Peptides against a protein of PDB entry 7Q4I. Designs and how they scored, part 140

Target 1, 281 residues: chain A of PDB entry 7Q4I
Amino acid sequence: HENSTIAERLYSEVRVLCWIMTNPSNHQKKARHVKRTWGKRCNKLIFMSSAKDDELDAVALPVGEGRNNLWGKTKEAYKYIYEHHINDADWFLKADDDTYTIVENMRYMLYPYSPETPVYFGCKFKPYVKQGYMSGGAGYVLSREAVRRFVVEALPNPKLCKSDNSGAEDVEIGKCLQNVNVLAGDSRDSNGRGRFFPFVPEHHLIPSHTDKKFWYWQYIFYKTDEGLDCCSDNAISFHYVSPNQMYVLDYLIYHLRPYGIINTPDALPNKLAVGELMPEI

## One batch from the design tools (peptide; made by RFdiffusion4, then SolubleMPNN)

Design b2_p21_3_s1 (from b2_p21_3, 10 letters changed)
Fold by OpenDDE base, seed 5:
Structure b2_p21_3_s1 (fold): chain B 281 residues (1-281), chain A 21 residues (1-21)
Amino acid sequence: as target 1 above (281 residues)
Amino acid sequence: NWLKEQLIKNIKLSYKPVPPT
């Protein structure tokens, strides 16, 4: 029998709405596999598309399809969330239809923070935005206050937030959030290990002879090592996860157990005051 | 190697440097 008491507590105390970036061509190919795997562990799961799909619970946003409309889709997704769902959760995760997320590990990271703190978390990149921005593929999570500031303060002001639908989605939201004083949080664990990953586990865990010229090393905000020390034991997300790999990860994380090894969860940290962040490591 | 190459290609395609406007 698995003891899920702490996970159940965090499910109630750290409510997460997950919205999935998808399109009509990926509803059956990708998005449904998110719904059948990690997405079922969100408090609320919504698929943001250009077409309605009642089987998927997909919302038709008033946007065109294509890579040039991802920023438009993100703006409309957060408007939709603010209008219909701002009180349904404390935290609001964006993920792609090929992102895998361990929602319990995200709740653990978020537990000390107030949802009224203007903060967001993800895989922090250093270019283009002074405080950094969160990688779109790794997924990023906004506090309720961050969503409010984004939708109410940033989006209506073309000086604070890009009105056009073009641009890199993750960079543009990062600029908008910075302009309304939403803090780019540190998602690393107490050992300085990352939790949000823009690639599959294999690419982070296996020291690739990746040329030090690989763009990722120039983009990453915090220094990270490759190999077993790359990743927190409480890692939250991976990107470029195929539909088949989602089921493999679900099995490995939630079902496969080494006999005789019992993991005792760490104690929950103290809750922070509104506006307070964990100290950077 | 093939999966890594495809991933790197997809990443390179997804992270088109936004040309500085």
Scores: peptide ipSAE 0.024, ipTM 0.680, DockQ to the pose 0.078
Fold by OpenDDE base, seed 2:
Structure b2_p21_3_s1 (fold): chain B 281 residues (1-281), chain A 21 residues (1-21)
Amino acid sequence: as target 1 above (281 residues)
Amino acid sequence: NWLKEQLIKNIKLSYKPVPPT
C-alpha cells in the first residue's frame, strides 16, 4: 500500500491549474495522452486550442494556428484563466502537449511560496531577459499574483508587453513578467540540481558527447552537469515526450517500485512570507 | 544520432528567439 498522505495534503494546499498548449490536429494525437497520464494529477486541467473539444475539455481561443501564434495563444490563455479560473488554483502551469510533468514534485517545490508572491518557475534561460526567462517547452508555473500582474498590468500596456502575436512566447512572457516585477525564481533543488527540463530524460541523463558549442549550455542560467547529477530526484518536467513515452513515464514513476526500498520524503520546509524567496544556492 | 539532431533542429525552430531586429 502506498502512503499518499503528504501528496494528498499538498494537492489541497498547493492547488495547480495546468493549461496545455495544443492545436486541433494534436487533440487526438498528443493532448488526449496528457489528459490520460500526468494531466489527471492537476487540480484543474485545460487544453488551450483554436477549436473547442468537449471530450478533451479544450478551449477555443480567438487565435490563429501556427508557430507564429504561440505568443498570441499564451496571452489569450492567461486572459481566459484570469477571467474564469483565477480562484480555482494557487499556481498556473503552462505546458506543451509533449511536456510530461510530475505534479507532486512541482507542489513540493512550490509549497513554501505564497501564491500572492509575484514569482514564476521553470527552466531558467539567461539570454534576452536580464533576470532570465523560463523555457517554454519545459513548462513554467506562475503564482496567482504573477498571473494577475501579467493580465492586468502587463498585457494592457504596449510598453510593458508586446501587443502583436509574433516572437518566441517564452521570451515575450519573460519580458512582460520582468516589466511588472514578477521574479524569475530558482527551481533547483537543495543540491543545485534542475527540476524543469527542456528535453527528454535520456538527453539529460546520458552524458552525450554534446558539443560544448550546443546552444543549451549558452542558454542555461544556472550551471548544470550532464549525467545522473543533472537532475533532481524531485524533477518536475521533461519536454519532447512522445505519447507512448508518457505512458512509460507514468508506469515508471507511479507504479514501478524496487521491492524493499522505502523512500522517506524529506520534511516540508517552512512557509515563506508574501514576497519572500528561498535563498539562492 | 539522427533523431537527436532532428530534435535539436525542432527545438531551434520552435523556441529560438529571433533576436529582436
Scores: peptide ipSAE 0.023, ipTM 0.663, DockQ to the pose 0.070
Fold by OpenDDE base, seed 1:
Structure b2_p21_3_s1 (fold): chain B 281 residues (1-281), chain A 21 residues (1-21)
Amino acid sequence: as target 1 above (281 residues)
Amino acid sequence: NWLKEQLIKNIKLSYKPVPPT
């Protein structure tokens, strides 16, 4: 018998709405597999598309298709969330239809923070935005207050937020959020290990002689190591996860257990005040 | 390694800011 008592508590106290970036061509190929795996562990799951799909719970946003419209889709997705769902959760995760997320680990990271704190978390990158921005592929999570500031304060002002739909989605939201004083949080664990990953586990876990010229090492905000020390034991997300790999990960994480090994969870940290962040490590 | 480079190349540049030309 698994003791799920703490996970159940966090499910109730740290409510997460997950919205999935998808398109009509990926509803059956990708998005459906998110719904059947990690997406079922969100408090609410919404697929943001250009076409409605009642089987998927997909919303048709008023945006065109194509990679050049990802920023437009992100703006409309958060507008839709603010209008219809702002009280349905405390935290609002963006993920792609090929992102895998361990929602319990995200709740654990978020537990000390107030949803009224203007903060967001993800894989922090350093270019283009002074405080950094969160990698779009790794997924990023906004507090309720961050969503409010984004939609109400940033989006209506072309000086604060890009009005057109072009540009890198993750950079553009990062600029907008900085301009309304939403803080780019540190998602690392107490050992300084990352939790949000813009690649598959294999690419982070296997020490490869990555060319030190590889863009990722120039983009990552915090220094990270390769190998097993790259990743928190409480890792939250991986990107470029195929539909088949989602089921493998779901089995390995939630079903496969080594007999006789019992993991006791660490004690929950103290809750922070509104506006307070965990100390940087 | 070559595999990582290939995967990185196959990493859809969707989130890589294309440097403004």
Scores: peptide ipSAE 0.023, ipTM 0.661, DockQ to the pose 0.089
Fold by OpenDDE base, seed 4:
Structure b2_p21_3_s1 (fold): chain B 281 residues (1-281), chain A 21 residues (1-21)
Amino acid sequence: as target 1 above (281 residues)
Amino acid sequence: NWLKEQLIKNIKLSYKPVPPT
């Protein structure tokens, strides 16, 4: 018998709305598999598209399709969330339709923080934004206050937030959030290990003699190691996960157990005051 | 390792950080 008591408590106390970036061509190919795997562990799951799909629970946003419209789609998605769902959760995760997320590990990371703290978390990148920005592919999570500031303070002001729908989605939201004093948090664990990953587990876990010229090493905000020490035991997300790999990960993480090994959860940290952050490691 | 080189190539092709204009 698995003791889920702490996970059930965190499901109630750390409410997460997950919105999935998708398009009509991916509803059946990708998004459906998110709904059937990790997306069922969100308190609320919404698919943001250009077409409605009642089977998927997809919303038709007033945006075009294609990579050049991802920033437009992100702006409209957060407007929709603010208008209809701002009180349905405490935290608001953006993920792609090929991102896999361990929602329990995200709740554990978020537990000490107030949702009224203007903060967001993800895989932090250092270019273009002074405080850093969160990688779009790894997924990123905003507090309720961060969503409010983004939609109410940043989006209406062209000096604070890009009005055009062009640009890198993750960089543009990172600029907007910085301009309204939403803090780019540290998502690393107490050992300094990353939790949000912009690639599949295999790419992080296998030490690559990656050419030091590989862009990722120039983009990552915090120093990270390769191999088994790359990743937190409480890792939150991976990107470029195929539909088949989502079911494999769901089985390996939630069903497959070595007999006689009992995982005892770490004690929950103390809750922080509003505006307080965990110390950077 | 051939597999490793292919993975690195696929990562480079899949994640084009578009420089913000």
Scores: peptide ipSAE 0.027, ipTM 0.669, DockQ to the pose 0.115; fails the geometry check

Design b2_p21_3_s2 (from b2_p21_3, 10 letters changed)
Fold by OpenDDE base, seed 5:
Structure b2_p21_3_s2 (fold): chain B 281 residues (1-281), chain A 21 residues (1-21)
Amino acid sequence: as target 1 above (281 residues)
Amino acid sequence: NWLKEQLIKLIKLDYKPRPSV
């Protein structure tokens, strides 16, 4: 018998809307596999596209397709969420159609925080934005207050937020959020290990692949150790996950069990006040 | 962690370049 009581509690108390960045060419190839795997563990799942798909629950945003328009799509996605869904969740996750997310681990990380705290989490990078920004590939999660500030305060003001659709999506939202005092949170666990990964686990976990010249080591905000100590046992996301790998991950994480090994969950942390953050580790 | 070890084996590292200033 599986005991999911704590996970069920967190599903109710830490409501997550997941929006997936996709396009019409990926609805069948990628996005449907998100819906069939980890996306079903979100409280609400929406696919943000340029074409409607009723089977997928895809929204047609008023944007063009292409990598140069990802920032435009992100702005319209959050406008759509604010208009239609701001009260449907407490937290709002952006992910790509090749991101895999362990939503229960994200709820565990978010549990102490108020959704009225202007904060967002992800894989924090140090360039371009003083407080850092969250890597787009790893996915990032905004509080309800962060979404409100982004849409209502930042987007309408060209001095606070870039009005054109060009630029790196993750950098541009990071600038906008900083300009409205949304805090770039620390996603690391109590051991200082990362939870959001802009790559697959193999890149982070194998010491032999750590070329110190690799751009990632210059971009990471927090220094992480190499090898198995790089990554939390409660990891949240991985990027560049193929559709087949999503099903393998779902099987390994949620179905495959070693006989005679019982995992006891850690106690939940204390809840924080509005505006309070966990101390940096 | 057993799960980490399995994930390392199953998920190939795909290095994508990011723009640098």
Scores: peptide ipSAE 0.067, ipTM 0.714, DockQ to the pose 0.582; fails the geometry check
Fold by OpenDDE base, seed 3:
Structure b2_p21_3_s2 (fold): chain B 281 residues (1-281), chain A 21 residues (1-21)
Amino acid sequence: as target 1 above (281 residues)
Amino acid sequence: NWLKEQLIKLIKLDYKPRPSV
């Protein structure tokens, strides 16, 4: 019998609402596989679409489809969350319908932080936004206060937040959040290893897949190592994960156990005060 | 490390580039 006592405690103390960016053509192809795998470990799971789907728990947002409307969907998704679900969780994760997330590792990272701290986490990129912004594909998580500031303070002001629906959604939300003093947190572990990845594990873990000329090395905010040392043992997310790979990841992480290996969890860190961040490494 | 090694062996993925900003 696995001892899930700490995971159960964190499930209750670090409540996460996950919203999934999807579209009607992907409800059956991708989104349902999120629901059947990692999405079941969120405290609340919502699929944000342009069409309602009661089987999926998909919401029809008042937006068009296509890559040019991702920013529009992000704005409407957070408005919907603020109006209907702001008290249902402490943290609010955006993920794509091809993002895989280890929610327990995210709760572990978030545990010391107050949800009243205006902060968000993800894979931090350095271009376009002074404090950086979080990569959309890796997924990013806002505190409850960050959602409040985004929806109430940023979105209504065209000087603070882009009013049209065009642009890169991750850059645009990053600009809006900076303009309302939501901090771009450091999601790295105590060893300086990344936790949110805008690619699949293979692309990060295998050095041969990392050309030094690859745009990623120009975008990444923090220096990262290549190979097996690139990634935290408590990694949170991967992008471009196919439906089949989601089931493989679920099996490997939650079901497959090497006989005779007992994992002892690290001790929980001390909780931070409201507005306090972990020191950057 | 064991899990990472197994993931590398089992997950053969087609790379998709990030959309241009």
Scores: peptide ipSAE 0.069, ipTM 0.720, DockQ to the pose 0.660; fails the geometry check
Fold by OpenDDE base, seed 2:
Structure b2_p21_3_s2 (fold): chain B 281 residues (1-281), chain A 21 residues (1-21)
Amino acid sequence: as target 1 above (281 residues)
Amino acid sequence: NWLKEQLIKLIKLDYKPRPSV
């Protein structure tokens, strides 16, 4: 028998809408596997596409397909969420159809924060945006207030938010959010370890394969140690996860139990006031 | 964390370069 009491509490108190960036060619190949694995642990799961798919609950956004339209799709996805779903959740996660997310760990990170705080979390990168921006591939989560500001204040203003659909979607949303005073939060755990990963963990552990010229070391906002200390024990996301790997991860995280090991969860932190952030580590 | 160690071993790196900004 598993004791899920705290996880059930957080499911109710920290409501997460997950929207998945996908396209019609990936509905069967990738998106369906998100729905069958980690996506089932979201309070609401929506697939954002260019074509409707009733089996996936996929939405046809008025956007073209292709890499140059990802920013357009992100804008339309958040417009759709704001119009139809802004009250269905407290937090709004963007993920790709090859991102794996441990939603319970995300709820744990988000628990102290008010959804009325203009904040978003993810893997923070330092280039292009003064406060940093969150990596698109790792997934990023906006508070309800951040979504409101993005859709209502930023998107309608070409001076605040890029009106065309070109550019790196994660950088462009990062610029828009900064321009409406949405804070780029610190997603690290209490030990300063990252929780959102723009790639699979294996890249972080093998120092011999980490060319110091690897772009990631120039992009990371926070210094992270190499090896096992790179990553939180409460990690939230991994990118470039194949459909088969999603099922393996689901088994390892949620079903596989070592006999005789009892994990006691840490106590929940105190809730923060509106506009308050955890101290940076 | 044992799980973390196992995850690291199981997840093959599919290195994709970051899209150009």
Scores: peptide ipSAE 0.037, ipTM 0.696, DockQ to the pose 0.623
Fold by OpenDDE base, seed 4:
Structure b2_p21_3_s2 (fold): chain B 281 residues (1-281), chain A 21 residues (1-21)
Amino acid sequence: as target 1 above (281 residues)
Amino acid sequence: NWLKEQLIKLIKLDYKPRPSV
């Protein structure tokens, strides 16, 4: 029998609301597969769309569709969360409808932090924002205080946060969060390995695909290794995961076990004070 | 890590360029 006691404890103590960026054309093609796989491990799961879908639990936000409206959708999604769900969780994950997330690994990373600390985590990118910003495709998670500051302090002020709906959503939220002193956290593990990935595992793990001209190497905030050492054994997210691959990942991570190998979880770290961060590695 | 190796084989690469800001 698998011992789930620590995972159950973290499910209760590190409450995560997951909101999924989707659109009406992807409700059946992509979003429903998130709901049937990793999304069921969130404490709350909401699909943010332009049309309501009662089968999916999708919310119709007052925004247009298309890539140029993703920033508008992100602003309205967090406004909706703040108005209706700010007390339903401690942490608020944005993911795409083709992002796969190991929620237990995210809870493990978040466990030491107070949700009242103004911090957010993800795959940190270097350009455009001084402290960095989190890649939209890898997914990013805000503390409750970060959501409050974003919605209450940043969004109403055009000097702090872009009022129009154009631009790269992840860069724009990164600018807004920096302007209200929300810290861009370090999501790396104790070995300095990344946990949030803007690509599928194959993209990071295969050295033969590492063209030094690839934009990713100019965007990453922290130095990362190639091959099997690229990625934490407690990895949190991957992007560009097809619906079929989500079911394969669910099987491999949660069902497939080698007989006679028992993995004992590492001890939980001490909890941090409000405003305290783990040391950067 | 065997799991990582299997994931590499099962998940197809899709290197989409990041949009410019």
Scores: peptide ipSAE 0.057, ipTM 0.719, DockQ to the pose 0.629; fails the geometry check

Design b2_p21_3_s3 (from b2_p21_3, 12 letters changed)
Fold by OpenDDE base, seed 5:
Structure b2_p21_3_s3 (fold): chain B 281 residues (1-281), chain A 21 residues (1-21)
Amino acid sequence: as target 1 above (281 residues)
Amino acid sequence: NWLKQLLIELIKQSYKPRPST
């Protein structure tokens, strides 16, 4: 029997609503596999679509489909969450239907923060937004206060938030959040290693093959190491994960154990005051 | 960490450009 006492405590104290960006063509192909794997570890799981699906628990948002409507879908998703679910969780994760998330590692990262702190976390990119923005593919998580500010203060004001539904959704939400003083947090671990991964290019895992001209190095906000040192031992998300790989990851992370190796969890950090952030590493 | 290495390998195998639509 695995000792899950700390994970159970964090499940209660760090409540996470996960909303999954999907579309009707992906309900059966992708989204249902999220529901059957990592999505079951969220306190609340909602699929945001353009069509209702009662088997999936998909919500039909008043948006069209296509990549040019992702920003519209994100706005409507957070409006829906604010209207129906703002008190059901402390933190609100956006993920894609091909993102895999270790929710326990996210709760560990979020534990010291107050949900009343206007902050959000993810894979921080430096372009377009002064404080940075979180990459959409890696998933990003807003505090309850961040959602409130986004929906109540930003969305109603065309000067603060883009009114049309076009554009890169992650950049646009990043602009809106900055305009209402929601802080782009640092999601790195105590060793300075990343936790949210929009992808892991093969050539970036091998230092000898790293193309420094690859756009990712121009986009990443924080310097990251190459190879195995690129990633936290408490990594939170990976993108471009196939449905079959989600089940493999679930097995490897939650079931497969080397006999005789006992992992002792790190001590929980002290809780921060409202508005306080972890020091930069 | 063996798990980390396996995860990285799985991600390498799954990596594809995001569809345009």
Scores: peptide ipSAE 0.029, ipTM 0.676, DockQ to the pose 0.390
Fold by OpenDDE base, seed 1:
Structure b2_p21_3_s3 (fold): chain B 281 residues (1-281), chain A 21 residues (1-21)
Amino acid sequence: as target 1 above (281 residues)
Amino acid sequence: NWLKQLLIELIKQSYKPRPST
C-alpha cells in the first residue's frame, strides 16, 4: 500500500496548471497521450492549439501553425491563461506534446517558493540572455507573479518583449521575463543534479553523448556531471518522449513496484518568503 | 536508483530521435 498523503497535500498546496503546446495534426497522435498519462496529474490541463478540440480540451489560439509561430503561440497561450485561469493555479507549466513530466517532483521543487515570487524554472541555458533562459523542450514553469509580469508588463511593451511572432520561443520569453525582473531560478536538487531535461535520459546518460563538442555542454548554464550523477532522483521532465514511451514511463513510475521496497519521502523544506530564492549550489 | 536504471535501459531500446513539434 502506497502512502500518497504527502503527494495529496502537495497537489492541494502547489497547484499546477499545465499547458501543452500542440497543433491540430498532433491532437490524436500526441496530445491525447499526454492527457491520458502525466497530464492527468496537473490541477488544470489545457492544450494550446490553432483549432478547438472538445475531447482534448484544446483551445484555438489566434495564431498560425508552423515552427515560426511558436513564440506567437506562447504569447497568446499566456494571455489566455492570464485572462481565464490566473487564479486556477499557483504555477504555470509549459510543455510540448512530446514532453513527459513527473508533476509530483515539480511540486516538491516548487513547494518552498511563493507563487507571488517573480520566478520561473526549467533547464537553464546560458546563451542570449544574461541571467539565462529555460529550454523550451524540457518545459518551464512560471509562478503566478511571473505570468502577471509577462502578460501585463512585458507583452504590451515592444522594448521589453518582441512583438513579432518570429524567433526561438524559449529565448524570446527568457528575454521578456528578464526585462520585467522575473528571476531564472535554479531547478537543481540539493546535490546539484538537474531536474529538467531537454532530452530523454538516454542522451544524458550514454557516454557517446558526453562529447564536449555536443552543443548542450556549451548551452547548459550549470555544470553537470556526466553519467548517472547528471540527473536528480527527483527528475521532473524529459523531452522527445514518444506516445508509447509515455505509457511505459507512466507504468514504471506509478504502477510498477518491486515487492518489499518502500520509499519514504524526504521531509519538506521550509517555505521561503516572497521574493526569496533557495541558495545556489 | 533501480527505477532510473530500468527506465534508461527501456528507453535505449525504444528511442528514435525525432523533431519536436
Scores: peptide ipSAE 0.024, ipTM 0.657, DockQ to the pose 0.328
Fold by OpenDDE base, seed 3:
Structure b2_p21_3_s3 (fold): chain B 281 residues (1-281), chain A 21 residues (1-21)
Amino acid sequence: as target 1 above (281 residues)
Amino acid sequence: NWLKQLLIELIKQSYKPRPST
């Protein structure tokens, strides 16, 4: 029997609501596969759409479809969460319907933090926002206080948050969150390795093929190593994961075990005070 | 480390460039 005691403890102590950005055309093609794989490990899973789907647990948000409406959908999703679910979790993850997330690794990262700390985590990018912003494709997680500040303080004020539904959703939420003093956290592990991945370019996984002109190197907030050492052993998210790959990842991560290898988890860090962050590496 | 390698290979197969923001 697998010793799940620590994972069960973290499931109870680090409650995560996952909301999935989707659309009606992707309910069956993509979103249901999230529900059948990694999404089942969230404390609460909600699909944010323009149409209701009771089988999926999809919510019809008052927004249009298309890439130009992603910011509108993000605003309405967090409004919906604040109105209906703000006490159902401590942390609130946005992911796409082609994002794969290892929720246990996210709980491990979040464990030391208070949900009353105004902070959010993800793959931090440096352009457009002074403190940085979290890449939308990698997924990003807000504390309960960050959601409160976003919905109550930022969204109602056109000076703090963009009123229209256009723009890059990840940049726009990043601006709004900065304007209400929500901190862009460091999601790297103790070795300085990244945990949230907006994509894994083939060129970055093979050191010999790294194109320094690739836009990603201009966008990343923290310097990362190339190749296999680029990524934490406790990686959290990957983007552009097909439905078939989600099942393969679930099998490899949760079902496939090498005989005779017992993985001993690292000790949990000490909890931080409200407003305290881990030191930047 | 083997799991990480397999994960990387799976991600490579599905890689699409992010649209410009």
Scores: peptide ipSAE 0.023, ipTM 0.663, DockQ to the pose 0.557
Fold by OpenDDE base, seed 4:
Structure b2_p21_3_s3 (fold): chain B 281 residues (1-281), chain A 21 residues (1-21)
Amino acid sequence: as target 1 above (281 residues)
Amino acid sequence: NWLKQLLIELIKQSYKPRPST
């Protein structure tokens, strides 16, 4: 019998709404597999699309499809969340329909923070935004206060937030959030290891792919080690996860255990005051 | 961590880097 008592406590104390970026062509191909795997571990799960799907619980946002509309879809998704769901959770995760998320590890990272702190977390990138921005593919999580500031303070002001729907959605939300003093948090663990991965760490784990020309090394905000030390033991997300691999990951993470090995969870850290952040490592 | 190693190997086998859709 696994002791789930701490995970159950965190499920209640660290409420997460997950919204999934999808489109009508991916409802059956990708999004339904998120709903059948890691999305079940969110306190609330919503699929943001251009068409309604009652089987998926997909919302039809007033946006077009395609990469050039992802920023428009992100703006409308957070407006919808603010209007209908702002009190349903403490934290609001954006993920793609090919992102896999270990929600328990995310709750563990978020536990010390107040949802009234204007902060967001993800894989922090350094270009374009002074404080950095969170990679769209890795998924990123906003506090309730961050969502409020984004929707109420940033979106209505063209000087603070881009009114056009064009541009990279992750960069554009990062600019908007910076302009309303939402802090780009550090999602690394106590050993300085990353938790959000904008790709499958195939390239990090093969020493031979240390092509210094790999774009990732120019984009990462924090220095990360290569190999097995690249990644936290409490990793949160992986991108480009196929539907079949979501089921394999679910089996490996939640069902497959070595007989006689009991993992004792680390002690929870102390809760921070409103506006307080963990020290950067 | 055995799980980390398995995840890493699974990840290596499965994913070609694609730009976000």
Scores: peptide ipSAE 0.022, ipTM 0.656, DockQ to the pose 0.457; fails the geometry check

